# Peptides against a protein of PDB entry 6NYY: the designs that were tried, part 138

Target 1, 212 residues: chain A of PDB entry 6NYY
Amino acid sequence: KHFEQAIERVIGGLEKKTQVLQPEEKKTVAYHEAGHAVAGWYLEHADPLLKVSIIPRGKGLGYAQYLPKEQYLYTKEQLLDRMCMTLGGRVSEEIFFGRITTGAQDDLRKVTQSAYAQIVQFGMNEKVGQISFDLPRQGDMVLEKPYSEATARLIDDEVRILINDAYKRTVALLTEKKADVEKVALLLLEKEVLDKNDMVELLGPRPFAEKS
Target 2, 212 residues: chain A of PDB entry 6NYY as posed
Amino acid sequence: KHFEQAIERVIGGLEKKTQVLQPEEKKTVAYHQAGHAVAGWYLEHADPLLKVSIIPRGKGLGYAQYLPKEQYLYTKEQLLDRMCMTLGGRVSEEIFFGRITTGAQDDLRKVTQSAYAQIVQFGMNEKVGQISFDLPRQGDMVLEKPYSEATARLIDDEVRILINDAYKRTVALLTEKKADVEKVALLLLEKEVLDKNDMVELLGPRPFAEKS

## One batch from the design tools (peptide; made by RFdiffusion4, then SolubleMPNN)

Design b2_p23_8_s3 (from b2_p23_8, 10 letters changed)
Fold by OpenDDE base, seed 2:
Structure b2_p23_8_s3 (fold): chain B 212 residues (1-212), chain A 23 residues (1-23)
Amino acid sequence: as target 1 above (212 residues)
Amino acid sequence: MSFLVSEEDKEILDIHSSRTAPP
């Protein structure tokens, strides 16, 4: 009950049971969500999966919900694993279909934002250095960047490197776990919604102890 | 290195938005 209510609040819409996805689209969503779910399952610093669904809700075609840890401090390793988990959908699509869809737009936005934050706000990049600048918010006048165009290019390059590294890591992981992604996707196509218990039954216990 | 993340970033809901602008 509380879990579904939290999802409903965040997704900001009623279950669009009336949105009939084409079978091929539903399959794409299932493999996409399975990619997220499996990536999150096998990444140490990913949040534990609570629910994965291919039932359209609000504006989403599918979703994976994770239990956020009550933490305020994130490491670079944690952020990387979160990026990998966020890329899991796109990577799954690539592995299984040899194509990418627009379904990963929000994921790519999140990954991009995370990468920029790591480099520009958190000083987590050695080449850029120990700098912290405010990222322009939507609607803020782009104040003149407090750094040179050369630094801006360096930031952009290092962002791409970070995202590409996360992508490659995710490709490696989901390629290794390809059979597990398939199992999850097939079960999603059958049940439309999976919980943590379904994942445990399917994949075994998560290899990382859930830090309560 | 660790940083403080805002409460808004806590819920990793991967929501795939169907709002693809039509081509």
Scores: peptide ipSAE 0.033, ipTM 0.629, DockQ to the pose 0.296
Fold by OpenDDE base, seed 4:
Structure b2_p23_8_s3 (fold): chain B 212 residues (1-212), chain A 23 residues (1-23)
Amino acid sequence: as target 1 above (212 residues)
Amino acid sequence: MSFLVSEEDKEILDIHSSRTAPP
């Protein structure tokens, strides 16, 4: 309890109990968060879900909280599954509503940042090769890129390919698990907050052993 | 291949939140 509340304060800020979402917005958030939760449940290298909430906190309308693994080393496959989990909200909105909202902006930012980091910092792209450059920080003068405009275009193209591959993988997964996304979304609309036990009751045990 | 991910990169990956963009 106290530890969870401390983490919730750090992650989401104070509950803005005063933000009343319209019913249609609340429904959109529920399906968005259900997309994250279900993607994380069925992706091997995703972190275990601890909590999913559609109660607005700080600037967020909903959130999914995961137990991070005590790992410092990530594989390309692990980073891909994390990208897919991050895209789960956007993909759920597309599958259920045939429309996309601004709710996925932070997710898209994270996915974009991860894709660039994989390609230009971690050397995980075969076409770009074994390079590592610092990404420009927000507010730094755009120092001259340490690479050619041709390399810049190649990086941008390979980032789009990586994101599109993650997106397609997420679409395939959440389409297969569409009924599970619906179940989670409906239960979120009733309870507003779900924990790991609610997810186990609803979906069964997570198909991957938690590496302790 | 395993790569070191910075703590900053971990923060980016660990929390999913739907945030309203300011208009």
Scores: peptide ipSAE 0.034, ipTM 0.625, DockQ to the pose 0.510
Fold by OpenDDE base, seed 1:
Structure b2_p23_8_s3 (fold): chain B 212 residues (1-212), chain A 23 residues (1-23)
Amino acid sequence: as target 1 above (212 residues)
Amino acid sequence: MSFLVSEEDKEILDIHSSRTAPP
């Protein structure tokens, strides 16, 4: 309890009980977070869900907290499932509301960063090949790209393909699990915070054995 | 033992930032 609260404070900031979301915004956040939670639940290589909350913290309106695996090496499949989990919020909004919000900005940033890293740092794309370039840091003098504009276009295209594939995979998953997303969202609207046990009660045990 | 939440662990928390300042 105290340790979790400390982690939550460090990561999420202080609960801003003063940020009263409009009921419709709170609903959007609940379905968004439910999308993340359910995607993480049913993706093999996603990190286990610890907590999901629609209580505003710091600058966030809601969050899903996962237990990171202590691993140094990530497979392409693991990175894909992480991308899908990260897209879960946006996809849930699309499925339930037929509209998208700005709430997924940070998710899209993370997905974009992951996709570029996979292609240009990890050599995980067959068309781009076995390359590894440092991504320009914000404020680094954009050294001349060590590759041609044709290669730059190829990279950009393959990034879009990868993100779109992750998006489609997430759409398929959350469409299949639509009722589960709704159950989680509705329970979030009631409880504001769910833990792993709430998820087990609601959805049953996670279908993947926790790698001990 | 202070679990140093690595800066990487900050990446796992999907914090939906309300920073949408209207344009």
Scores: peptide ipSAE 0.032, ipTM 0.604, DockQ to the pose 0.100; fails the geometry check
Fold by OpenDDE base, seed 5:
Parts: C-alpha cells; structure tokens; sequence
Structure b2_p23_8_s3 (fold): chain B 212 residues (1-212), chain A 23 residues (1-23)
C-alpha cells in the first residue's frame, strides 16, 4: 500500500482528493478508463493491465497502468494494438454516450505521434516507402522538410488512414465487448480503483498467455 | 523510453486530462 502509493505518485502525480468531479464527469471518466482497460485486455499485443483508476492525479482525471514489456523492437501489429488500446477511452465515450470529450486529447496526441513515427521514421507504410526522417522535437527549429510538398500530403493522408483503421478496429472490439466495458465502468464507479485480480474476477482470465 | 511516446509521456500510464477543456 504505502510503497504502491509512492510509485503511483512518481508515475501519475499526487492524488487530487480536492478535485470533485460532477457525477456525470465521473461517469464519463469511468467509461473512458473502462474502454482502455477492456481494449488492453482483448488485444494480443497490448501490455498487461496492472491498475485502472478514476481517482484524479496531476492533470489526469483517470488512468490505466500497464506492465511494460522489456522489448526494444516493435512490429507494425504491436504498434497497431497499442494505438487501439490508446483509442479505447475515446471509443468507449462514443459507444456509450454518443459524444466525445476533451479527455482523449493526450491519447490522440500519442496516437498521432505513433502514426507519424511509423510512416516517416520506421518506413512501415508501403505508399510512402522505406524512408526515415527525424521528426522535429518540441523546441527544434522546424528545418525545411527533406521531402516535397507532395510527399508531405501523402504522409498526412497515410497518417489519417492508419489512425482511422486503428479507430475502426477499436470500435469493432469495444462494440463486441460492450457488456464487459459496462461491467468495468460500473465497478470503477463503486471501487474507484481496480487491479488485475478485479479484472479477472469480472471478465475471466485474459485470453492471451502472459509472456512471463 | 519508447521512441513513440514523448519524453513527457510516461509509457506506463495512460492518463487522460480534461484540463484543456475550453471554458
């Protein structure tokens, strides 16, 4: 408990116990986090869920914590499942509320960065081809792009295609697992924090063998 | 640190923030 709280403080920041969410906002957060949790549960290449919480921390209203895999090489399939897991919150909001919130801003940023990296750094797009350019870091002078405006447009189009494919895959998954998302969200509203054991009790064992 | 996540984004936590909601 105390050690876990210390790790959580280092990772997620201090709990904002003073941040009172409105019941509707707390419900939105619960379904958002349930979307991440369930997407991660049923995606083969997603990292195993450790914890999901709707207790506000730092800038976040909720979070899901995963066990990182000790890997240096990522496949296109692994990156896609990570994108789908990251979109799980936004997709859950759409499925349950028919509306989207600003809560997914950081998720969309991560997905956008991943999509650009796959296309312009890892050469993972067939139309753009086997290219690798350094993405401008935050604060780097935007040097002239080492490619034409036509190539820039192609990159932008293929990024949108990749994100849209990940989004559609996530919609299909969470629509199939809609009842599981509901169960997780309702239990989050009751307990505020769920661990892996709570998820196993609620959903059954994860269908993928944990690579220990 | 995975290359895919900004150095500011801790890979272990997916945290969504509503703070950027325009009033």
Amino acid sequence: as target 1 above (212 residues)
Amino acid sequence: MSFLVSEEDKEILDIHSSRTAPP
Scores: peptide ipSAE 0.032, ipTM 0.622, DockQ to the pose 0.156; fails the geometry check

Design b2_p23_8_s4 (from b2_p23_8, 10 letters changed)
Fold by OpenDDE base, seed 2:
Structure b2_p23_8_s4 (fold): chain B 212 residues (1-212), chain A 23 residues (1-23)
Amino acid sequence: as target 1 above (212 residues)
Amino acid sequence: MSFEVSEEDKEILDIESTTIAPP
């Protein structure tokens, strides 16, 4: 309990218990977070879910927390599943509401960063090739790209393809698991916070062995 | 060769999903 709260505090900041979301917004957050949770549950290479919450923290309206693995090497498949999990919120909103919100901004940022890193840092794209360039950090002088404009366009295209593929994969998954997303979302609306045990009770055991 | 993921790469890989309120 204290350790989890400490981690939660470090990650999410202080709970804004006084932030009253409109019921429709709270519903949107619940389905958004349920999308993340369910995507993470059914993706082999996703980190195991620890907690999902629709209690606002800091600037967040809700969050899903995962147990980070002590992992130094990531495969393309692992990164894809992580992207899918990160897209789970946006995809859930689309599936259930037929609309998208600004709530996924950070998710999209992370997905975008991951996609660029895969293509330009990790050399994981066959068309771009086995290249590795430093991505400009926020505030770094945009060093002249060490590659041509044609390569830049290729990178941008392949990033979009990768993200779209992850998105489609997530849509397929959460469409298949639509009832599970709804169960999680409804229970979130009731309890505001779910843990791994709640997820097991709702969905059954995670189909992938937690690699300890 | 310690393939240490850079701290920056760790941040990219940090999948903490947070629904953020619009600014």
Scores: peptide ipSAE 0.074, ipTM 0.631, DockQ to the pose 0.470; fails the geometry check
Fold by OpenDDE base, seed 3:
Structure b2_p23_8_s4 (fold): chain B 212 residues (1-212), chain A 23 residues (1-23)
Amino acid sequence: as target 1 above (212 residues)
Amino acid sequence: MSFEVSEEDKEILDIESTTIAPP
């Protein structure tokens, strides 16, 4: 108990109890976080969900916490499922509200970074080929791209394709699991915080055995 | 060959889904 609370304080920052979300905003956050939680639950290569919360922390209005696996090597399939989980919030907003919010900005940044890394660093795209280039860090002078403008356009196109494929996969999943997203969102609005046990009670056991 | 996962790769993979409030 005390040790878990100490870890939660270090990772999540101080709960901003002072940020009162409007009821409609709180609803949006609940469905957004439910989208992440449900996507992570039903994607094989997603990390196990530990906690989901709609209590604002630091810069976040809500969060889903996962237990990262100590994994050093990732497959293309694993990276895709992680992208889908990261898109779960945006997709949930679209499915339930028919509108998108700024809440997914960090998620979209992460997905974009992952897609570029897969194509440009990991050589995981067949059209671009087995190449590896360092991505410019934020603030590094744009070193001369080691590839042509035609290759740059190809990379950009293949990044969009990869993100769109992940998005479509997430839409299909969360549409199939729409009732589960609703259950999680409604319970979040009631309890504000859900743990793994709450998720098991709502959705049943995660269909993928936790590799111990 | 120890593939040192760059700290940047760890950050990209640290999928804490956080709904960020606009500034």
Scores: peptide ipSAE 0.033, ipTM 0.596, DockQ to the pose 0.426
Fold by OpenDDE base, seed 4:
Structure b2_p23_8_s4 (fold): chain B 212 residues (1-212), chain A 23 residues (1-23)
Amino acid sequence: as target 1 above (212 residues)
Amino acid sequence: MSFEVSEEDKEILDIESTTIAPP
């Protein structure tokens, strides 16, 4: 109990008990977080879900917490599944509401960063090739790109392709698992916080063995 | 063995409230 609360404070910030979401906003958050949770549940290379919450913390309206794997090397397939999990919230909103919100801004930032890193840092794109460049940090003077404008355009195009592929994969998955997303969202609206055991009770055991 | 996952390594996927700063 005390240890879990300490972890929650460090990671999620202080619960802003004062942010009263409107019922429709709370519903949107619940389905968004359910999208993350279900995507992570059914993606082989996603990290195991620890907790999902629709209680606002800090700047977040909700969150899904995952157990990181003690791994330093990631495959292209692993990075794709992580991208799909990160897109799960946005995709859930689209499937259930036919609209998108600003709630996925951080998710899209993370996905965008991952896609660029895969292409320009990790050399994981066949068209761009085996290159590795540092991504400009926020606030760094736009150092002259070490590549041509044509290469820049190619990178941008391949980033969009990669993100779109991850998006389509996530749409397919969450469409197949639509009933599970709804079950999780409804239970979130009831309990506000779910753990791994709640997910097992609701969805059954995760279909992938946790690599110990 | 309870892998004490360090608190620092937990990935959180957050929905950020866009605080629309009032204009």
Scores: peptide ipSAE 0.033, ipTM 0.586, DockQ to the pose 0.084; fails the geometry check
Fold by OpenDDE base, seed 1:
Structure b2_p23_8_s4 (fold): chain B 212 residues (1-212), chain A 23 residues (1-23)
Amino acid sequence: as target 1 above (212 residues)
Amino acid sequence: MSFEVSEEDKEILDIESTTIAPP
């Protein structure tokens, strides 16, 4: 309880009880967060869902919280599933509304950062190869890229490929689980907050053993 | 070779799902 509240405050900030979303926006948020929740539920290497909420907090209109793994080494497959989970909101919006919103901006930023890190820091791309470059921090003098413009283009292309692959994987998953996304979204609209137990009641037990 | 993920890399890997309101 206190620990969860502390994490909630750190992650989401204070609940903005004064931020009243329009019903259609609230619906969009519910389906967006349901997309994250369901993607995380059915992806083996996703972190276990702790909570999903459509109560606005800080700058967030809703959120899905996951139990962070005490893991220091990530595989390419794990990073892909995390990317898919992060894309779950955007994909849900596309599947249910045939439109996308600005709500996924932070998700897309995170996915983009992860994709670049995989390619240029972790050497996880076969075409780019076994390289590790520091990503320019905001405010670092953009030292000349330690690679050619051709390599820069290759990196950008491979980043796009990786993100698109994650996106397609997420589309396939959430299309298969479309009814589950809707169930979660509808229950979110009713309860505003769901926990792991609500998800188990709604979807059944998560198909992957939680690594203790 | 420290297999430790840098704190920066941890931040990149800390993918929490949040719907953000436009500015």
Scores: peptide ipSAE 0.047, ipTM 0.625, DockQ to the pose 0.473

## One batch from the design tools (peptide; made by RFdiffusion4, then SolubleMPNN)

Design b2_p24_1_s1 (from b2_p24_1, 15 letters changed)
Fold by OpenDDE base, seed 1:
Structure b2_p24_1_s1 (fold): chain B 212 residues (1-212), chain A 24 residues (1-24)
Amino acid sequence: as target 1 above (212 residues)
Amino acid sequence: MYMKREDIKDLYESFRSSRIAPPP
């Protein structure tokens, strides 16, 4: 209990009991988090879901928490599935509401950072090639890029392509699993917090063997 | 040369959780 609470505080911050979401906002949060949860459930290389919550906290209106793995090497496929899982909230909003909200800002930032890292640090893009450049850290004066403006444009284009591919993959997945997203969202609206057992009861066992 | 542990950790930590950002 204490350990879980500590992790929750790190991830979500302190509970903001004074932050009362409007019913429509609460609904949006529920479906957003359900999107993350379901995407993570059905993506092979996503980390297993540990907890999902729609209780507002200092760092967010809701969150999904995943079981960390001690992993030092990531494949392109693993990074893609992580991107898809991260996009699950935005995609769920689009599927169920036909509109998008600002709620996905943190998710999009993470996806963007991952995409750039894949292309310019890990050499995972065929068009850009086997290159590795340091990404500017926050606060570093963007000195002259070690590559041409043409290369910069290529990188930007390929980042957009990668993110769009992840987005489309997530749309396909959550469209297929739309009923499951609905089930999770409705249960979230009822319980506000779901764990792995709740997900198993609702969706059945995760279709991928838990790699220990 | 493999990526430094710290860089991988940062990448990993970015995916440990998803959060609906509060309104700016």
Scores: peptide ipSAE 0.120, ipTM 0.690, DockQ to the pose 0.603
Fold by OpenDDE base, seed 2:
Structure b2_p24_1_s1 (fold): chain B 212 residues (1-212), chain A 24 residues (1-24)
Amino acid sequence: as target 1 above (212 residues)
Amino acid sequence: MYMKREDIKDLYESFRSSRIAPPP
């Protein structure tokens, strides 16, 4: 219990009891988080959901916590599923509301970073090829690119393609599982916090064996 | 050559949680 609270504090920060979301905003958050949760539930290489919350905290309006596997090597498939899971919130908003919000900013940042890393650090793109260079850290002035402008354009294009593919995959998944997303969202609106057991009760056991 | 532990940790931590960003 204390350990979980400590993790929650790290992930979400302190609860902002003074931050009252409007019902529509809370609904948006619930469906957003439900999108993450359901995407993670039905993606083989996504990390299992531990907890999902729509209680506003210092770092966000809602959050999903996962049980990450201790691994040093990630496959392209794993990274894709993680991207899809990360896009689940945005996709859910699109499916249910027909609009997108700023709520996915952190998610999009992560997805963008992952996509660039896959292409320019891990050599996971066939068109760009087996190249690897360090991405500038946030705040570093990139004075010179170690690659041509043509390569830069290619990278940018392939990043967009990768993200769009992940997005489409997520749309397909959450469209198929739309009823499940709604169930999770509605339950979130009721309980504000769901754990893995709630998800099992609601959706059944996760289709993929949890690698311990 | 494998990724440095720090890089892996950063990648790992990046997906450990998802947050809805507060309104700007």
Scores: peptide ipSAE 0.086, ipTM 0.678, DockQ to the pose 0.597
Fold by OpenDDE base, seed 3:
Structure b2_p24_1_s1 (fold): chain B 212 residues (1-212), chain A 24 residues (1-24)
Amino acid sequence: as target 1 above (212 residues)
Amino acid sequence: MYMKREDIKDLYESFRSSRIAPPP
Protein backbone atom coordinates (compact mmCIF):
# COMPACT_ATOMS: atom_id res chain seq x y z
CA LYS B 1 0.00 0.00 0.00
CA HIS B 2 2.66 2.55 0.92
CA PHE B 3 4.79 1.66 -2.08
CA GLU B 4 1.82 1.97 -4.44
CA GLN B 5 0.89 5.33 -2.98
CA ALA B 6 4.42 6.59 -3.43
CA ILE B 7 4.40 5.57 -7.08
CA GLU B 8 1.00 7.16 -7.61
CA ARG B 9 2.27 10.43 -6.20
CA VAL B 10 5.24 10.36 -8.55
CA ILE B 11 3.15 9.54 -11.62
CA GLY B 12 -0.08 11.40 -10.95
CA GLY B 13 0.84 13.92 -8.31
CA LEU B 14 -1.52 14.84 -5.51
CA GLU B 15 -5.17 13.95 -5.81
CA LYS B 16 -7.27 16.96 -6.73
CA LYS B 17 -10.38 16.06 -4.76
CA THR B 18 -11.78 19.49 -5.54
CA GLN B 19 -11.63 18.97 -9.28
CA VAL B 20 -15.11 17.86 -10.26
CA LEU B 21 -15.39 16.69 -13.84
CA GLN B 22 -18.67 16.93 -15.65
CA PRO B 23 -20.24 13.52 -16.26
CA GLU B 24 -19.47 13.69 -19.99
CA GLU B 25 -15.84 14.58 -19.32
CA LYS B 26 -15.53 11.75 -16.80
CA LYS B 27 -16.97 9.40 -19.41
CA THR B 28 -14.41 10.62 -21.96
CA VAL B 29 -11.59 10.03 -19.45
CA ALA B 30 -12.86 6.52 -18.68
CA TYR B 31 -12.96 5.50 -22.35
CA HIS B 32 -9.59 7.15 -22.99
CA GLU B 33 -7.91 5.21 -20.19
CA ALA B 34 -9.73 2.03 -21.19
CA GLY B 35 -8.22 2.45 -24.66
CA HIS B 36 -4.71 2.56 -23.19
CA ALA B 37 -5.40 -0.41 -20.93
CA VAL B 38 -6.87 -2.66 -23.63
CA ALA B 39 -4.24 -1.74 -26.21
CA GLY B 40 -1.51 -2.61 -23.72
CA TRP B 41 -3.27 -5.87 -22.84
CA TYR B 42 -3.37 -7.20 -26.41
CA LEU B 43 -0.05 -5.90 -27.74
CA GLU B 44 2.73 -8.46 -27.31
CA HIS B 45 5.54 -5.99 -26.78
CA ALA B 46 3.61 -3.55 -24.60
CA ASP B 47 4.45 -3.38 -20.92
CA PRO B 48 2.04 -5.00 -18.45
CA LEU B 49 -0.61 -2.73 -16.94
CA LEU B 50 -0.31 -2.22 -13.19
CA LYS B 51 -3.04 0.30 -12.53
CA VAL B 52 -5.52 2.52 -14.35
CA SER B 53 -7.34 5.42 -12.71
CA ILE B 54 -9.83 8.13 -13.64
CA ILE B 55 -9.39 10.04 -10.38
CA PRO B 56 -8.08 13.50 -11.27
CA ARG B 57 -4.60 14.29 -10.00
CA GLY B 58 -2.23 17.22 -10.30
CA LYS B 59 -0.61 15.79 -13.44
CA GLY B 60 -3.71 14.56 -15.25
CA LEU B 61 -7.40 13.75 -15.34
CA GLY B 62 -6.62 10.05 -15.49
CA TYR B 63 -3.65 7.75 -15.90
CA ALA B 64 -2.52 4.25 -16.76
CA GLN B 65 0.55 2.88 -14.99
CA TYR B 66 2.77 0.16 -16.41
CA LEU B 67 5.68 -1.88 -15.13
CA PRO B 68 8.27 -1.77 -17.87
CA LYS B 69 10.90 -4.47 -17.93
CA GLU B 70 14.45 -3.36 -17.52
CA GLN B 71 15.72 -3.39 -21.08
CA TYR B 72 18.79 -1.85 -22.62
CA LEU B 73 17.87 -2.73 -26.20
CA TYR B 74 14.58 -2.03 -27.92
CA THR B 75 13.45 -3.54 -31.20
CA LYS B 76 11.48 -1.72 -33.86
CA GLU B 77 8.51 -3.96 -33.05
CA GLN B 78 8.67 -3.10 -29.36
CA LEU B 79 8.75 0.61 -30.11
CA LEU B 80 5.78 0.27 -32.48
CA ASP B 81 3.66 -1.55 -29.89
CA ARG B 82 4.51 1.10 -27.32
CA MET B 83 3.42 3.78 -29.77
CA CYS B 84 0.15 1.92 -30.35
CA MET B 85 -0.46 1.61 -26.61
CA THR B 86 0.23 5.33 -26.23
CA LEU B 87 -2.27 6.13 -29.00
CA GLY B 88 -4.91 3.90 -27.38
CA GLY B 89 -6.59 6.78 -25.56
CA ARG B 90 -7.01 8.98 -28.64
CA VAL B 91 -8.18 6.04 -30.73
CA SER B 92 -10.75 5.03 -28.11
CA GLU B 93 -12.17 8.56 -28.11
CA GLU B 94 -12.50 8.45 -31.89
CA ILE B 95 -14.15 5.02 -31.94
CA PHE B 96 -16.69 5.70 -29.20
CA PHE B 97 -17.40 9.42 -29.53
CA GLY B 98 -16.45 10.31 -33.10
CA ARG B 99 -14.55 13.29 -31.73
CA ILE B 100 -11.09 14.08 -30.43
CA THR B 101 -10.16 16.08 -27.35
CA THR B 102 -7.09 17.83 -25.98
CA GLY B 103 -6.66 14.95 -23.51
CA ALA B 104 -4.19 13.14 -25.76
CA GLN B 105 -1.65 15.99 -25.92
CA ASP B 106 0.95 14.27 -23.74
CA ASP B 107 0.43 10.98 -25.57
CA LEU B 108 0.91 12.61 -28.97
CA ARG B 109 4.05 14.33 -27.74
CA LYS B 110 5.50 10.99 -26.62
CA VAL B 111 4.54 9.30 -29.89
CA THR B 112 6.07 12.14 -31.91
CA GLN B 113 9.31 11.99 -29.95
CA SER B 114 9.49 8.21 -30.31
CA ALA B 115 8.89 8.39 -34.06
CA TYR B 116 11.62 10.97 -34.61
CA ALA B 117 14.02 9.00 -32.43
CA GLN B 118 13.41 5.83 -34.43
CA ILE B 119 14.10 7.57 -37.73
CA VAL B 120 16.93 9.97 -36.92
CA GLN B 121 18.63 8.40 -33.89
CA PHE B 122 18.21 4.65 -34.31
CA GLY B 123 18.32 4.43 -38.12
CA MET B 124 15.17 2.31 -38.22
CA ASN B 125 13.75 3.78 -41.45
CA GLU B 126 14.82 2.37 -44.82
CA LYS B 127 14.18 5.56 -46.84
CA VAL B 128 16.09 7.85 -44.51
CA GLY B 129 18.75 5.20 -43.99
CA GLN B 130 21.13 4.20 -41.25
CA ILE B 131 21.74 7.65 -39.83
CA SER B 132 22.05 8.88 -36.25
CA PHE B 133 21.66 12.51 -35.22
CA ASP B 134 21.11 14.00 -31.82
CA LEU B 135 17.68 15.52 -31.49
CA PRO B 136 17.81 19.12 -30.36
CA ARG B 137 17.06 19.36 -26.67
CA GLN B 138 15.04 22.21 -25.28
CA GLY B 139 17.49 25.11 -25.00
CA ASP B 140 20.02 23.84 -27.48
CA MET B 141 20.85 26.49 -30.01
CA VAL B 142 19.29 25.31 -33.22
CA LEU B 143 22.60 24.74 -34.87
CA GLU B 144 22.38 24.09 -38.57
CA LYS B 145 20.87 20.70 -39.16
CA PRO B 146 23.57 18.25 -40.22
CA TYR B 147 21.35 17.33 -43.20
CA SER B 148 19.80 19.09 -46.19
CA GLU B 149 16.33 20.59 -46.38
CA ALA B 150 15.36 17.73 -48.66
CA THR B 151 16.42 15.25 -45.97
CA ALA B 152 14.47 17.24 -43.38
CA ARG B 153 11.33 16.96 -45.51
CA LEU B 154 11.91 13.25 -45.98
CA ILE B 155 12.30 12.77 -42.22
CA ASP B 156 9.08 14.68 -41.55
CA ASP B 157 7.21 12.62 -44.12
CA GLU B 158 8.49 9.32 -42.76
CA VAL B 159 7.63 10.37 -39.19
CA ARG B 160 4.05 11.03 -40.29
CA ILE B 161 3.90 7.69 -42.07
CA LEU B 162 5.18 5.86 -38.98
CA ILE B 163 2.71 7.60 -36.65
CA ASN B 164 -0.17 7.02 -39.07
CA ASP B 165 0.74 3.34 -39.35
CA ALA B 166 0.77 3.04 -35.56
CA TYR B 167 -2.57 4.88 -35.41
CA LYS B 168 -4.17 2.57 -38.00
CA ARG B 169 -2.84 -0.49 -36.19
CA THR B 170 -4.35 0.81 -32.95
CA VAL B 171 -7.69 1.55 -34.65
CA ALA B 172 -7.81 -1.99 -36.01
CA LEU B 173 -6.96 -3.49 -32.61
CA LEU B 174 -9.39 -1.45 -30.53
CA THR B 175 -12.15 -1.90 -33.12
CA GLU B 176 -11.68 -5.66 -32.84
CA LYS B 177 -11.62 -5.38 -29.04
CA LYS B 178 -14.33 -2.70 -28.84
CA ALA B 179 -16.45 -4.72 -26.41
CA ASP B 180 -13.46 -5.12 -24.09
CA VAL B 181 -12.81 -1.36 -24.15
CA GLU B 182 -16.46 -0.82 -23.22
CA LYS B 183 -16.22 -3.30 -20.32
CA VAL B 184 -13.13 -1.61 -18.92
CA ALA B 185 -14.58 1.88 -19.36
CA LEU B 186 -17.83 0.97 -17.61
CA LEU B 187 -16.00 -0.65 -14.72
CA LEU B 188 -13.76 2.42 -14.43
CA LEU B 189 -16.84 4.61 -14.16
CA GLU B 190 -18.00 2.39 -11.31
CA LYS B 191 -14.76 1.77 -9.39
CA GLU B 192 -12.62 4.71 -10.64
CA VAL B 193 -9.48 2.57 -10.15
CA LEU B 194 -8.61 -0.82 -11.66
CA ASP B 195 -5.59 -3.06 -11.18
CA LYS B 196 -4.16 -6.03 -13.07
CA ASN B 197 -6.47 -8.45 -11.25
CA ASP B 198 -9.55 -6.50 -12.32
CA MET B 199 -8.31 -6.68 -15.92
CA VAL B 200 -7.80 -10.45 -15.67
CA GLU B 201 -11.31 -10.83 -14.28
CA LEU B 202 -12.80 -8.73 -17.10
CA LEU B 203 -10.74 -9.84 -20.08
CA GLY B 204 -9.11 -13.09 -19.00
CA PRO B 205 -5.40 -13.63 -18.64
CA ARG B 206 -3.16 -11.57 -20.86
CA PRO B 207 -2.56 -13.65 -24.00
CA PHE B 208 1.21 -13.21 -23.79
CA ALA B 209 3.32 -15.11 -21.30
CA GLU B 210 5.00 -12.69 -18.96
CA LYS B 211 8.64 -13.32 -19.58
CA SER B 212 9.98 -13.36 -16.00
CA MET A 1 28.48 0.54 -29.47
CA TYR A 2 25.52 -0.35 -27.32
CA MET A 3 23.53 2.47 -25.79
CA LYS A 4 24.30 3.09 -22.17
CA ARG A 5 21.52 2.84 -19.60
CA GLU A 6 21.52 6.61 -19.24
CA ASP A 7 20.79 7.09 -22.94
CA ILE A 8 17.63 4.99 -22.82
CA LYS A 9 16.43 6.21 -19.43
CA ASP A 10 14.16 8.84 -20.93
CA LEU A 11 12.71 6.33 -23.35
CA TYR A 12 12.17 3.83 -20.55
CA GLU A 13 10.55 6.36 -18.23
CA SER A 14 8.26 7.72 -20.94
CA PHE A 15 6.41 4.40 -21.08
CA ARG A 16 5.90 3.94 -17.35
CA SER A 17 2.69 5.91 -17.47
CA SER A 18 0.19 7.58 -19.74
CA ARG A 19 -1.75 10.61 -18.60
CA ILE A 20 -4.71 12.56 -19.82
CA ALA A 21 -3.56 16.13 -19.99
CA PRO A 22 -5.40 18.52 -17.72
CA PRO A 23 -7.47 21.20 -19.37
CA PRO A 24 -5.33 24.12 -20.60
Scores: peptide ipSAE 0.126, ipTM 0.690, DockQ to the pose 0.608
Fold by OpenDDE base, seed 5:
Structure b2_p24_1_s1 (fold): chain B 212 residues (1-212), chain A 24 residues (1-24)
Amino acid sequence: as target 1 above (212 residues)
Amino acid sequence: MYMKREDIKDLYESFRSSRIAPPP
């Protein structure tokens, strides 16, 4: 109990009980988080869900917490599934509301970073090839790119392709599992916080064996 | 945002949670 609360504080910050979301905003948050939760549930290489909450905290309006496996090596397939899980909130908003919000800003940042890392650091793109460049951090003097402008354009194009492929995969998944996303969202609106057991009761056991 | 070598760890940590950003 105390350890879980400590992790929640690190991830979400302190609960801001004074910020009452409008019912419409609360609904948006619930479906957004349900999208993350369901995507993570049905993607083989996604980390298992520990907790999902729509209670506003200092760092967000809602959050999903996962139990990452300690892995030193990631496959391209694993990174793709993680991208899809991360896009789950945005995709859920699109499917259920026909509109997108600013709520996915952090998710899109993570997806963008992952896509660039795959292409320019891990050599996981066939067109760009077996290359690995250090990317400047925000605030580092933009040193000259170690590659040509043509290569820069190619990288940008392939990043967009990779993100779009992940997005399409997520759309297909959450469209197939649309009823499950709605079930999770509705239960979130009722309970505000769900754990792994709630998800098992609602959706059944996760279809992928937890590799110990 | 360009990821440095230390970014794999940051990337890994980033997947531990998903957060809806508060309105600006």
Scores: peptide ipSAE 0.078, ipTM 0.669, DockQ to the pose 0.458; fails the geometry check

